# Peptides against a protein of PDB entry 7Q4I: the designs that were tried, part 172

Target 1, 281 residues: chain A of PDB entry 7Q4I
Amino acid sequence: HENSTIAERLYSEVRVLCWIMTNPSNHQKKARHVKRTWGKRCNKLIFMSSAKDDELDAVALPVGEGRNNLWGKTKEAYKYIYEHHINDADWFLKADDDTYTIVENMRYMLYPYSPETPVYFGCKFKPYVKQGYMSGGAGYVLSREAVRRFVVEALPNPKLCKSDNSGAEDVEIGKCLQNVNVLAGDSRDSNGRGRFFPFVPEHHLIPSHTDKKFWYWQYIFYKTDEGLDCCSDNAISFHYVSPNQMYVLDYLIYHLRPYGIINTPDALPNKLAVGELMPEI

## One batch from the design tools (peptide; made by RFdiffusion4, then SolubleMPNN)

Design b2_p24_3_s1 (from b2_p24_3, 10 letters changed)
Fold by OpenDDE base, seed 2:
Structure b2_p24_3_s1 (fold): chain B 281 residues (1-281), chain A 24 residues (1-24)
Amino acid sequence: as target 1 above (281 residues)
Amino acid sequence: AKLLLDSLLKFSETVEAPEVPESY
């Protein structure tokens, strides 16, 4: 039998609403597989679309489809969350319908932080935003206070937040959040290893898999290495995860066990005060 | 980690660069 006592505690103490960016053409092809895999480990799971789907529990947002509307969809998704769900969770994860998330590892990372701290986490990129921004594909998680500031303070002000629906959604939310003093947190583990990944595990874990000229090395905010040292043992997310890979990951992470190996979880860190961050590594 | 990598090699996908914002 598996001892899940700490994971159950964190499920109760670190409540996560996951919203999934999707579209009507992906409801059956992608989003349904999120619902059947990692999405079931969220405290609340919502699919944000342009069309309602009662089987998926998809919300029809008042937005068009296409890449040029992703920012519009992100704004409307967070407005919807703030109006209907702001008290249903402490933390609010955006993910794509091809993002895979280990929600327990996210709860572990978030545990010391107050939901009233204006902070968000993800794979931090350095371009366009001074404090950095979180990669959209890797998924990013806002505190409750970050959602409040985004919806109430940033979105109504065209000087703080882009009014148009066009633009790179992750950059645009990153600009808006910076403008309302929401901090771009450090998601790295105590060894300086990343937890949110904008690619599949293969692209991070294989040494010399990517050219040194690969755009990722220019975008990443923190220095990272390739190979096994790239990635936290408590990694949170991967992107470009196919529907088949989601089931493989679910099996490997939650079902497959090497006989005779028992992992003892580290002790939980001390809780931080409101506005306090973990020291940078 | 190694077992995960070996399992995922069968599902490798091409990665594209992020879209650049039109407005700085």
Scores: peptide ipSAE 0.084, ipTM 0.697, DockQ to the pose 0.134
Fold by OpenDDE base, seed 5:
Structure b2_p24_3_s1 (fold): chain B 281 residues (1-281), chain A 24 residues (1-24)
Amino acid sequence: as target 1 above (281 residues)
Amino acid sequence: AKLLLDSLLKFSETVEAPEVPESY
C-alpha cells in the first residue's frame, strides 16, 4: 500500500491547470496518451488545438496550424485560461503533446511560492532574454499572477508583447513576461540539479551523449552536468517522449518499486511571502 | 517483457535545435 497523504495534500493546496499544445493531426497520435498518463494528475487538463475534440477535451483556438503559429496559439491559450479558468488553479503549466510531467514533483517545487507572486518556472535558457526564458518543450509553469500580468498587461500592449503570431513561442512569452516584471524563477533542487528537461531522460543521463559543442550547453542558464547528477530525484519534465514511452515512464515512476527500499519524503519547506523567491543555490 | 525493455531503452535519438526568432 502506498501512503499518498502528502501528495493528496499538495493536490489540494497547489492546484495545477495543465494545458497541452497540440493540433488536430496529433489528437489521436499523441494528445490522447497525455490524457491517459500524466495529464490525469493535473487538477484541470485542457488540450489547446485549432479543432474541437469533445473526447479529448480539446479547445479550438482561433489560430492557424504550423510552427509559425505556435506563439499565436500560446497567446490565445492563455487568454482562454484567463477568461474561463483563472480561479480553477493556482499554477498554469504549458506542455507539448510529447512532454511527460511528474505533477507531484512540480507541486513540491511550487509549494513554498505564493500564486500571487509574479513568477514562472521551467528549463531556463539564457539567450535573447536578459533574465532568461523557459524552454517551450520542457514545459513551463506560470503563477496565477503571472497569467494575469501576461493577459491583462502584456498582450494588449504591442510595445510589451509581440502582436503578430510568428516567432519562437517560448522566447516571445519570455520577453512579454520580463516586460511585465514576471520573474524567471530557479527550478533547480537544493543540490543544484535541474527539474525541467528539454530532452528525453537518455540525453541527460548518459555522459558524453552530446558533443560539448551541442547548442544546449550554450543555451542552458545554469551550469548542469551529464549523468546521474544531471537530474533531480524530484525531476518534473522530459520532452520528445513518444506515446509508448509515456506509458513506460508512468509504469516506472508510479508502479515499479524495488522491494525493501522505502522512500521517505523530505519535509515541506516554509511558505514564502508574496514576491519572495527561494534563495539562489 | 521484451517489448517493455525495448521501449525503456529506445528514446528519441533526434534532438532539434530550438527555433531562433527571425529577428535574431
Scores: peptide ipSAE 0.071, ipTM 0.708, DockQ to the pose 0.093
Fold by OpenDDE base, seed 4:
Structure b2_p24_3_s1 (fold): chain B 281 residues (1-281), chain A 24 residues (1-24)
Amino acid sequence: as target 1 above (281 residues)
Amino acid sequence: AKLLLDSLLKFSETVEAPEVPESY
């Protein structure tokens, strides 16, 4: 018997709309497996594509396919959310069709924050954007106010936000959000451990003799360690997760239990005022 | 931890570098 009372409370108090970046060739191969696993734990789940799919609940955005159009798709996805869904949630997660997300852990991280605070969270990278930007693959979550500022203040102004559809989508949204004073939050836990991961758990949990020249160590905004101390016990996301691995992760996280070990959840922190952030650790 | 990951999770060893913006 699991006591889900706190998770149910957070599901109601911290409403999350998840939008999934996908394409028509991946609807059946990848996106369907998100819908059958972690995506069912979102308050609302939408697939953003170039073609409609009524079985998937995919939206046809007015954009082309391919990596060079990801920024165009991100802009149109947030316009669509703002027009149709801005009141359906408090927080708005972007994820890829090969991102796995523990939505309960994301709600726990978001609980103290007001959705009217102009903030967003993810795996923070340091290049190109002064405050940092959130890695696209790890997924990133905007407050309702951050979505409003992005769509209403940033997107209409070519001086604040790139008009072209080309470029790295995560860098470009990071620039736009900085230009409208949306804060790049700290997603680390109280021990300074990361919660959003741009790779699979194996790449973070296993100390690799990775060359110190590995790009990730140059990109990560906060210092991180390898091994078991890399990752929060309340980790939120992993990237490059295959469809089969999504079902394995769903089983390991939500079904597999060590007999006789009972985890007591930490106490919820106090709610912050509008515009207030948790202190950096 | 490693044995569990190796045995249960077939993770891709493929790590893509982030896209560099054309403006930099």
Scores: peptide ipSAE 0.081, ipTM 0.716, DockQ to the pose 0.101
Fold by OpenDDE base, seed 1:
Structure b2_p24_3_s1 (fold): chain B 281 residues (1-281), chain A 24 residues (1-24)
Amino acid sequence: as target 1 above (281 residues)
Amino acid sequence: AKLLLDSLLKFSETVEAPEVPESY
């Protein structure tokens, strides 16, 4: 028997809307596997596309397809969320249709924060944005206040937010959020280990898997180790996860148990005031 | 151990470089 009492409490107290970046060609190939795996643990799950799909719960946004429209799709996705769903959750996760997310670990990270705090979390990168920005592939989560500021204050102002649909999606939202004083939070655990990962677990867990000249080491905002110390025991996301690997991860994380090992969860931290952040480590 | 590792190691080797913003 599994004791889910704390996870059930966090499911009610830390409500997460997950929106998935997808396209019509990926509805059956990728997006439906998100819905059948980790997406079922969101309080609300929406697929953001260019075509409606009632079986998937996909929304047709008024955007073109292709990589050059990802920023346009992100803007329209958050407008749609603000108009129809801003009260359905406290936190709003963007993920790709090949991102895997452990939603319980995200709720644990978010628990101390007020959804009225203008903050967002993810894998923080240092280039282009002074406070940093969150990697698009690792997924990133906005507070309700961050969504409000993005849609109401940033998007209508071409000086604060890029009007065109072109550009690096994650950099452009990072610039917009900085310009409306949304804080780029620290998602690391109490040991300084990362929780959001822009690659598969293999690329982070295997020492020397990447060359020291690999761009990631120049982009990462916080220094990270390679190997088993790369990653929090409460890791939240991985990117480039194939549909088959989503089912493997779902089994390994939620069903596979080592007999005789009982994990006792850490105590929940104290809740922070509105505008307060956890101390940087 | 090895089979679980091999299943975990069958993660995509695809690593995409981040898009550089046109407007620096």
Scores: peptide ipSAE 0.083, ipTM 0.722, DockQ to the pose 0.097

Design b2_p24_3_s3 (from b2_p24_3, 9 letters changed)
Fold by OpenDDE base, seed 1:
Structure b2_p24_3_s3 (fold): chain B 281 residues (1-281), chain A 24 residues (1-24)
Amino acid sequence: as target 1 above (281 residues)
Amino acid sequence: AKLLLEALKLFAETVEAPPVPESY
């Protein structure tokens, strides 16, 4: 029998609304598999689409489909959340319909923070935004105060937030959040290891020729050590996860156990005051 | 962790760079 007592406590104390970016063509192909796997571990799960789907719990946002409308969909999704769901959670995760998330690891990262702290977390990138921005594919999580500032202070002001629906969704929200003093948090663990990954955990033996010219190394905000210390044991997200891989990950993480190995969770950190962040590593 | 980094690097090499924002 697994001791879930700490996970149950965190489920109650660190409430997460997950909203999934999807479209009508992906409701059955992708989004349904999120609902059947990791999405069931959110306190609230909503699919943001251009068409309603009562089986999926999909919301029809007043936006067109296509990559050029992702920023428009993100703005309308957070407006919808603020109007209908701002009190249903403490933290508000954006993920794609091909993102896989270990929600318990996210709750562990978020536990010390106040939801009234204007902060958001994800895979931090350094270009275009002075404080950095969170990669859209890895998923990113806003505090309740960050959502309030985004919807109430940023979105109504074209000088603070882009009125058009075009542009890179993750960069545009990053600019808007910076302009209302929402902090781009550090999602690394206590060892400086990353938790949000804009890629899949495929165990391909890559030949040792990691091209240092690869764009990712120019985009990543924090220098990650190359090797075994790159990635947290408490990783939160992976992107480009196929529907089949979601079920494999769900099995490996939540059902497969090595007999006789008992993992004792680390002690919970102290809670921070409102506006306080964890010290930089 | 090394394998994950290697996988991330391989995947990253197959994925297009993030779009450049139209407005800075």
Scores: peptide ipSAE 0.021, ipTM 0.690, DockQ to the pose 0.083; fails the geometry check
Fold by OpenDDE base, seed 2:
Structure b2_p24_3_s3 (fold): chain B 281 residues (1-281), chain A 24 residues (1-24)
Amino acid sequence: as target 1 above (281 residues)
Amino acid sequence: AKLLLEALKLFAETVEAPPVPESY
């Protein structure tokens, strides 16, 4: 018998609305597999598209399709959330239709923080934005106050937030959030290990010839040591996860158990005051 | 964790760098 008591408590105390970036061509191919896997563990799940889909629960945003409209879609998605859903959750996750998220691990990371703290979390990148920005593919999560500041303070002001729909979605929201004093949080665990990954875990163990010229090492905000200290035991997200891999991950994480190994969860940290962050490690 | 990092690194090598914002 699994003891889910702490996970159930966190489901109630750390409410997460997940919105999924998708398009009409991906509703059946990708987005429905999010709904059937990890998306069912969100307190609320919404698919943000250009077309309505009643089977998916997709919202038709007033945006065009294509890569050049992703920033436009993100702006309209957060406007829609603010208007209709700002009180339905404490935290607001953006993910792609090929992102996999372990929502319980995200709730554990978020537990100490107030949703009234202007903060957001994800895989932090260092270019283009002084405090950093969160990689779009790994998914990023805004506090309720961060959503309020983004929609009410940033979006209406062309000096704070890009008015056109072009640009890198994750960079543009990162600029807007910085301009309204939303903090780019540290999502690392107490050992300094990353939790949000803009990549899949599956790629074959090709030997350690990591090209040091690989762009990721230039983009990552926190220096991760090469080795066991890279990745939290409480990892939150992976990107470029195929529909089939979502079901494999769901099986491995939630169903497959080694007999005789009992995981005892760590104690929950103390709750922080409004505006307080966890100390840097 | 090391295996995951190595897998993530390999995958990352197949992914193009994020586009440079037009304003930079």
Scores: peptide ipSAE 0.022, ipTM 0.680, DockQ to the pose 0.097
Fold by OpenDDE base, seed 3:
Structure b2_p24_3_s3 (fold): chain B 281 residues (1-281), chain A 24 residues (1-24)
Amino acid sequence: as target 1 above (281 residues)
Amino acid sequence: AKLLLEALKLFAETVEAPPVPESY
């Protein structure tokens, strides 16, 4: 019998709304597989699209389709969440329809933080934004206060937040959040290992991406080790995960168990006060 | 680690997505 008691506790104490960025052409091809795998472990799951789909629970946002409208879709998604769902969760995850997320590991990372702290987490990148910004593909999670500040303080002010729908989605939200004093948190574990990955596990675990000329090493905010020590044992997300790979990851993480190996979970850290962050490592 | 990644690759190639139930 699996002892899920701690995971069940964290499910109730660290409530996560996951919104999935998708489009009508991907509802059946990609988004449905998120719903059937990791998305079922969110407290609330919403698909943000340009067309309604009642089987998927997809919302038709007032935006056009295409790569140039991702920022528009993100703005309308968070407006929709703030209007309808701001009290349904404590934390608000953006993910793509090809992002895989281990929600329990995210709840563990978020547990010490107050949802009233203006903070967000993800794979932190250093360019364009002074405090950094979170990579869009790895997914990023906002506190309830961060969502409030984004929607109420940033979005209505063209000086704080870009009013048009063009630009890199992750960079533009990162600028807006910085301008309303939402902190770009450190998502690394206690060993300094990353938890959010803008690539598939294979790309991080295989030494072939050791080319120091690879753009990722110029973008990453925190220095990370290469190879097997690159990644936290409590990793949260991976990007460019195919639908088939989502089912494989679900099987390996949640169903495949080596006989006679019992993992004891680490103790939960102390809760922080409102506005407190974990020290940077 | 390499064996696990190779096994993951092999599994990703062999696990067909479950058939979409035909929406009647």
Scores: peptide ipSAE 0.020, ipTM 0.561, DockQ to the pose 0.057
Fold by OpenDDE base, seed 5:
Structure b2_p24_3_s3 (fold): chain B 281 residues (1-281), chain A 24 residues (1-24)
Amino acid sequence: as target 1 above (281 residues)
Amino acid sequence: AKLLLEALKLFAETVEAPPVPESY
């Protein structure tokens, strides 16, 4: 028998609203596959679009389509969440319609934190924002207080938050959040391993000499050692996941079991006070 | 873990760098 008791407890104690960045052309091609896979493990799932879709649970935001309007869509998505859903969850995940998320691993990471702590998590990048910002592709999760500060304090002030809809959405939200003292948290595990990945785990792992000039090594906030210590056993997200790969990942993670191997979960950490962070590793 | 790192590295080599903000 599978024992889900801890996962069920965390589902109740660490409530996550997942909002998915999508567009009308991707409702059937991508977004519905999120809904059929990992999105069903969110406490609330909403698709943020420019067109309503009642089958998908998609919201029509008052924004145009295209890459140049992703920041506009992110602002309107969080305004919509604040107006309609701020009490429906404790944590608010942004993901793309090609992001795959292990929501249980995210709840495990978030469990010690208060949702009233002004914090957000993701794959932290170092450029452009002094405290860092979270990569848009890996997905990022805001506390309820972080959403409140973003919508109520940052968005109405052009000095704190860019009024235009242009720019890199992840950098722009990172600037806004920093300007209202929302902390860029450390999402690494107790071994210093990353949990949010802006890439897919490819099956074709040929050890290539990775060019040390590769942009990713210039962007990562935390230096990871090369080797077995790159990736948490409790990884949270992957990006550029095709619809077919979502079903493969869902099968491998939630259905495929090695006979006779029982994994016992680690003990939950102690809860932190409001405003307290886990020590950086 | 090693395999995922190698995959991330290979994939990363094919992914374009994040756009530079207009302010930089």
Scores: peptide ipSAE 0.024, ipTM 0.695, DockQ to the pose 0.095

Design b2_p24_3_s4 (from b2_p24_3, 11 letters changed)
Fold by OpenDDE base, seed 5:
Structure b2_p24_3_s4 (fold): chain B 281 residues (1-281), chain A 24 residues (1-24)
Amino acid sequence: as target 1 above (281 residues)
Amino acid sequence: AKLLLLALKKFAETVEAPPVPESF
């Protein structure tokens, strides 16, 4: 018997709507495998597309396809969420159709924060946005107040948000969120280890003699190391996860157990006040 | 070891840095 009592409590107290960025060509190839794996652990799961798919629960947003429309799709996705689902959750995760997410670890990270705090979390990058922005591929999570500010205060104002649909999606939302005083949170654990990853576990866990010229080392906001110290034991996301790797990760994380090893969960942290953040470590 | 490092390097080379917003 697994004791899921704390995970069940967090499922009720830290409600997460997951929206998946997809397109019609990926509904069957990628998005369906998210729905069949980690997406089941969201309180609500929605696929944001340009075409409706009733088997997938995909929404047809009024946007074109291709990388040049990802920012347009993100704007329309958050408008749709605000109009139909703002009260269905406390936190709103964007992920790609090749992102894998451990939703319980995200609930644990989010537990101390008020959903009325204007904050968002993810893999923080330092270029282009003064406070940083969250990498699109690693996925990023907005508080309910962050979604409200984005949709109501930022999107209607061309001076705060890019009105056209072009540009880097994650940079453009990062600019908008900064312009409405949504804070780019620190998602690291108490050991300073990252939780949101823009690559597969193998790229972070294996000390590659990656040339220090690799763009990632110039983009990361917080200093991180390679190897076993790269990654929190409570890691939240990985990107570029193939459909087959999603089922492998689901098995390894939720089914495979070393006999005689019992992990006792850490105590839940104290809840923060509205507008309060965890101290930087 | 070497083949995985080569695959990781090739992948890292194919993961373009997010496009720099053209500075208008």
Scores: peptide ipSAE 0.074, ipTM 0.756, DockQ to the pose 0.058
Fold by OpenDDE base, seed 1:
Structure b2_p24_3_s4 (fold): chain B 281 residues (1-281), chain A 24 residues (1-24)
Amino acid sequence: as target 1 above (281 residues)
Amino acid sequence: AKLLLLALKKFAETVEAPPVPESF
């Protein structure tokens, strides 16, 4: 029998609303597989689309389709969350319909932080935004206060936040959040290992002679290693995960166990004050 | 080795570098 008592405690104390970026062509192909796998471990799960789907629990946002509208979808998604769901959770995860997330590992990372702290977490990139921004594909999580500041303070002001729906959604939200003093947190574990990944596990875990000219090495905010040392034992997310790979990951993480190995979880850290962050490593 | 490098090169070629935000 697994002892889930700590995971159940964190499910209650670290409430997560997950919103999934999708489109009508992906409801059955991708988004449904998120709902059947990792999305069931969110406290609330919402699919953000251009069309309503009652089987999926998808919301029709007032936006067009196409990659050029992702920033428009992100703005309308957070407006919808603020209006209807701001009290349903403490933390608000954006993920894509091909992102896989270990929600328990995210709750563990978030546990010390106050949801009233203006902070967000993800795979931090260094270009274009002084404090950095979080990669859109790896998924990123805002505190309740970060959502409030984004929707109430940033979005209504064209000097703080881009009014147009065009641009890189992750960079544009990163600029808006910086302009309202939402902090770009450090998602690394106590060993300095990453938790949010903009690629599949295979691309991070296998030492590739990725040309040092590969854009990722110029974009990553923190130094990261390749191979098994790339990734926290408490990794949170991976991107470009196919529907079939979601079921494989769900099996490997939650069902497959090596007989006779018992993992004891680390002690929970002390809770931080409002506005306090973990020390940078 | 070579197939993984080809898959990672194709991935690096298909994962467009995050679009340079147009300067305001």
Scores: peptide ipSAE 0.085, ipTM 0.767, DockQ to the pose 0.053
Fold by OpenDDE base, seed 3:
Structure b2_p24_3_s4 (fold): chain B 281 residues (1-281), chain A 24 residues (1-24)
Amino acid sequence: as target 1 above (281 residues)
Amino acid sequence: AKLLLLALKKFAETVEAPPVPESF
């Protein structure tokens, strides 16, 4: 018998709405596999598209398709969430239709924080935004207050937030959030290990003699190591995960167990005050 | 070893750098 009592408690106390960035050509190819795997562990799951799909629970946003419309989709997705779902959760995750997320590990990271704290988390990148921004592919999670500030304070003001739909969506939301004093949080664990990953597990876990000129090393905000020490034991997300790899990850994480190994969960940290952050490591 | 390093190198070459945001 598996004891899920702590995970069930966190499911109730740390409510997460997950919205998935997708398009009509990917509803059957990618998005339905998110719904069948990790997306079922969100408190609410919504697919944000340009076409409605009642089998998927996909919303038709008033935006065009293509890479140049990702920022338009992100703006309209958060407007839709604010209007219809702002009280349905405490935290609001953006992920792609090829992002895999361990939602229990995200709830554990978020547990100490107030949803009224203007903060967001993800894989922090250093270019273009002074406080950094969160990589779009790794997924990023906003507090309820961060969503309110984004939709109510940033989006209506062309001086605070890009009014057109062009640009890198993750950089543009990062600029908007900085301009309304939403903090780019530290998502690392107590050992300084990353939790949100912009690539598949294989690329982080296998020491690649990657050229030190690889763009990722210029983009990461915090220093990270390669190999087995790269990644938190409570890792949250991976990107470029194929539909087949989602089922493999779901099996390895939730079904495959080494006989006779019993993991004891760490104690929950103390809750922080509103506006308080964990110390940076 | 050598095939895995070639696959990782090919993937790192195929992961486009995030698009440079157009300057405001």
Scores: peptide ipSAE 0.090, ipTM 0.760, DockQ to the pose 0.058
Fold by OpenDDE base, seed 4:
Structure b2_p24_3_s4 (fold): chain B 281 residues (1-281), chain A 24 residues (1-24)
Amino acid sequence: as target 1 above (281 residues)
Amino acid sequence: AKLLLLALKKFAETVEAPPVPESF
């Protein structure tokens, strides 16, 4: 028998709304596989699209399709969440329709933080934004207060937040959040290992003699290693995960067990006060 | 080994960095 008591407690105490960035051409190809795998472990799951789909519970946002509209879609998605769902969760995850997320590991990372703390987490990148920004593909999670500040304080002010729909979605939200004093948190574990990954596990876990000119090494905010030391045992997300790989990851993480090896969970950390962060490692 | 390194290298070459915002 699996003991899920701590995971069930965290499901109740650390409520997560997951919104999935998708489009009508990907509803059947990608988004439905998120719904059938990791998305079922969110407290609320919403698909953000340009067309309604009642099978997915997909919302038609008033935006066009294509990469140049991703920032417009992100703004309208968070407006929709703030208007209809701000009390349905404590934390608000953006993910792509090819992001895989271990929601229990995200709840464990978020447990000490107040949802009234203006903070967000993800794979932190250093360019363009002084405090850094979170990579869009790895997914990023806002506190309830971060969503409030983004929608109420940043979006209405063209000096704080880009009014047009062009630009890199993750950079533009990162600028807006910095301008309303939402903190770019550290998502690393107690060993300094990353939890949010902008690529598939294979690309992080296999030491590649990749040229030091690979852009990723210039973008990462925190120094990271390659190989098994790249990644927390409590890793949260991976990007470019195919529909078939989502079912493989669901099997490996939630069903496959080495007989006679029982992992005891670490003790939960103390809860932080409003505005407190974990110390940087 | 070699095929995987080639796939990883080709992936790294095809995953463009986030576009530089025009406002710099």
Scores: peptide ipSAE 0.092, ipTM 0.770, DockQ to the pose 0.056

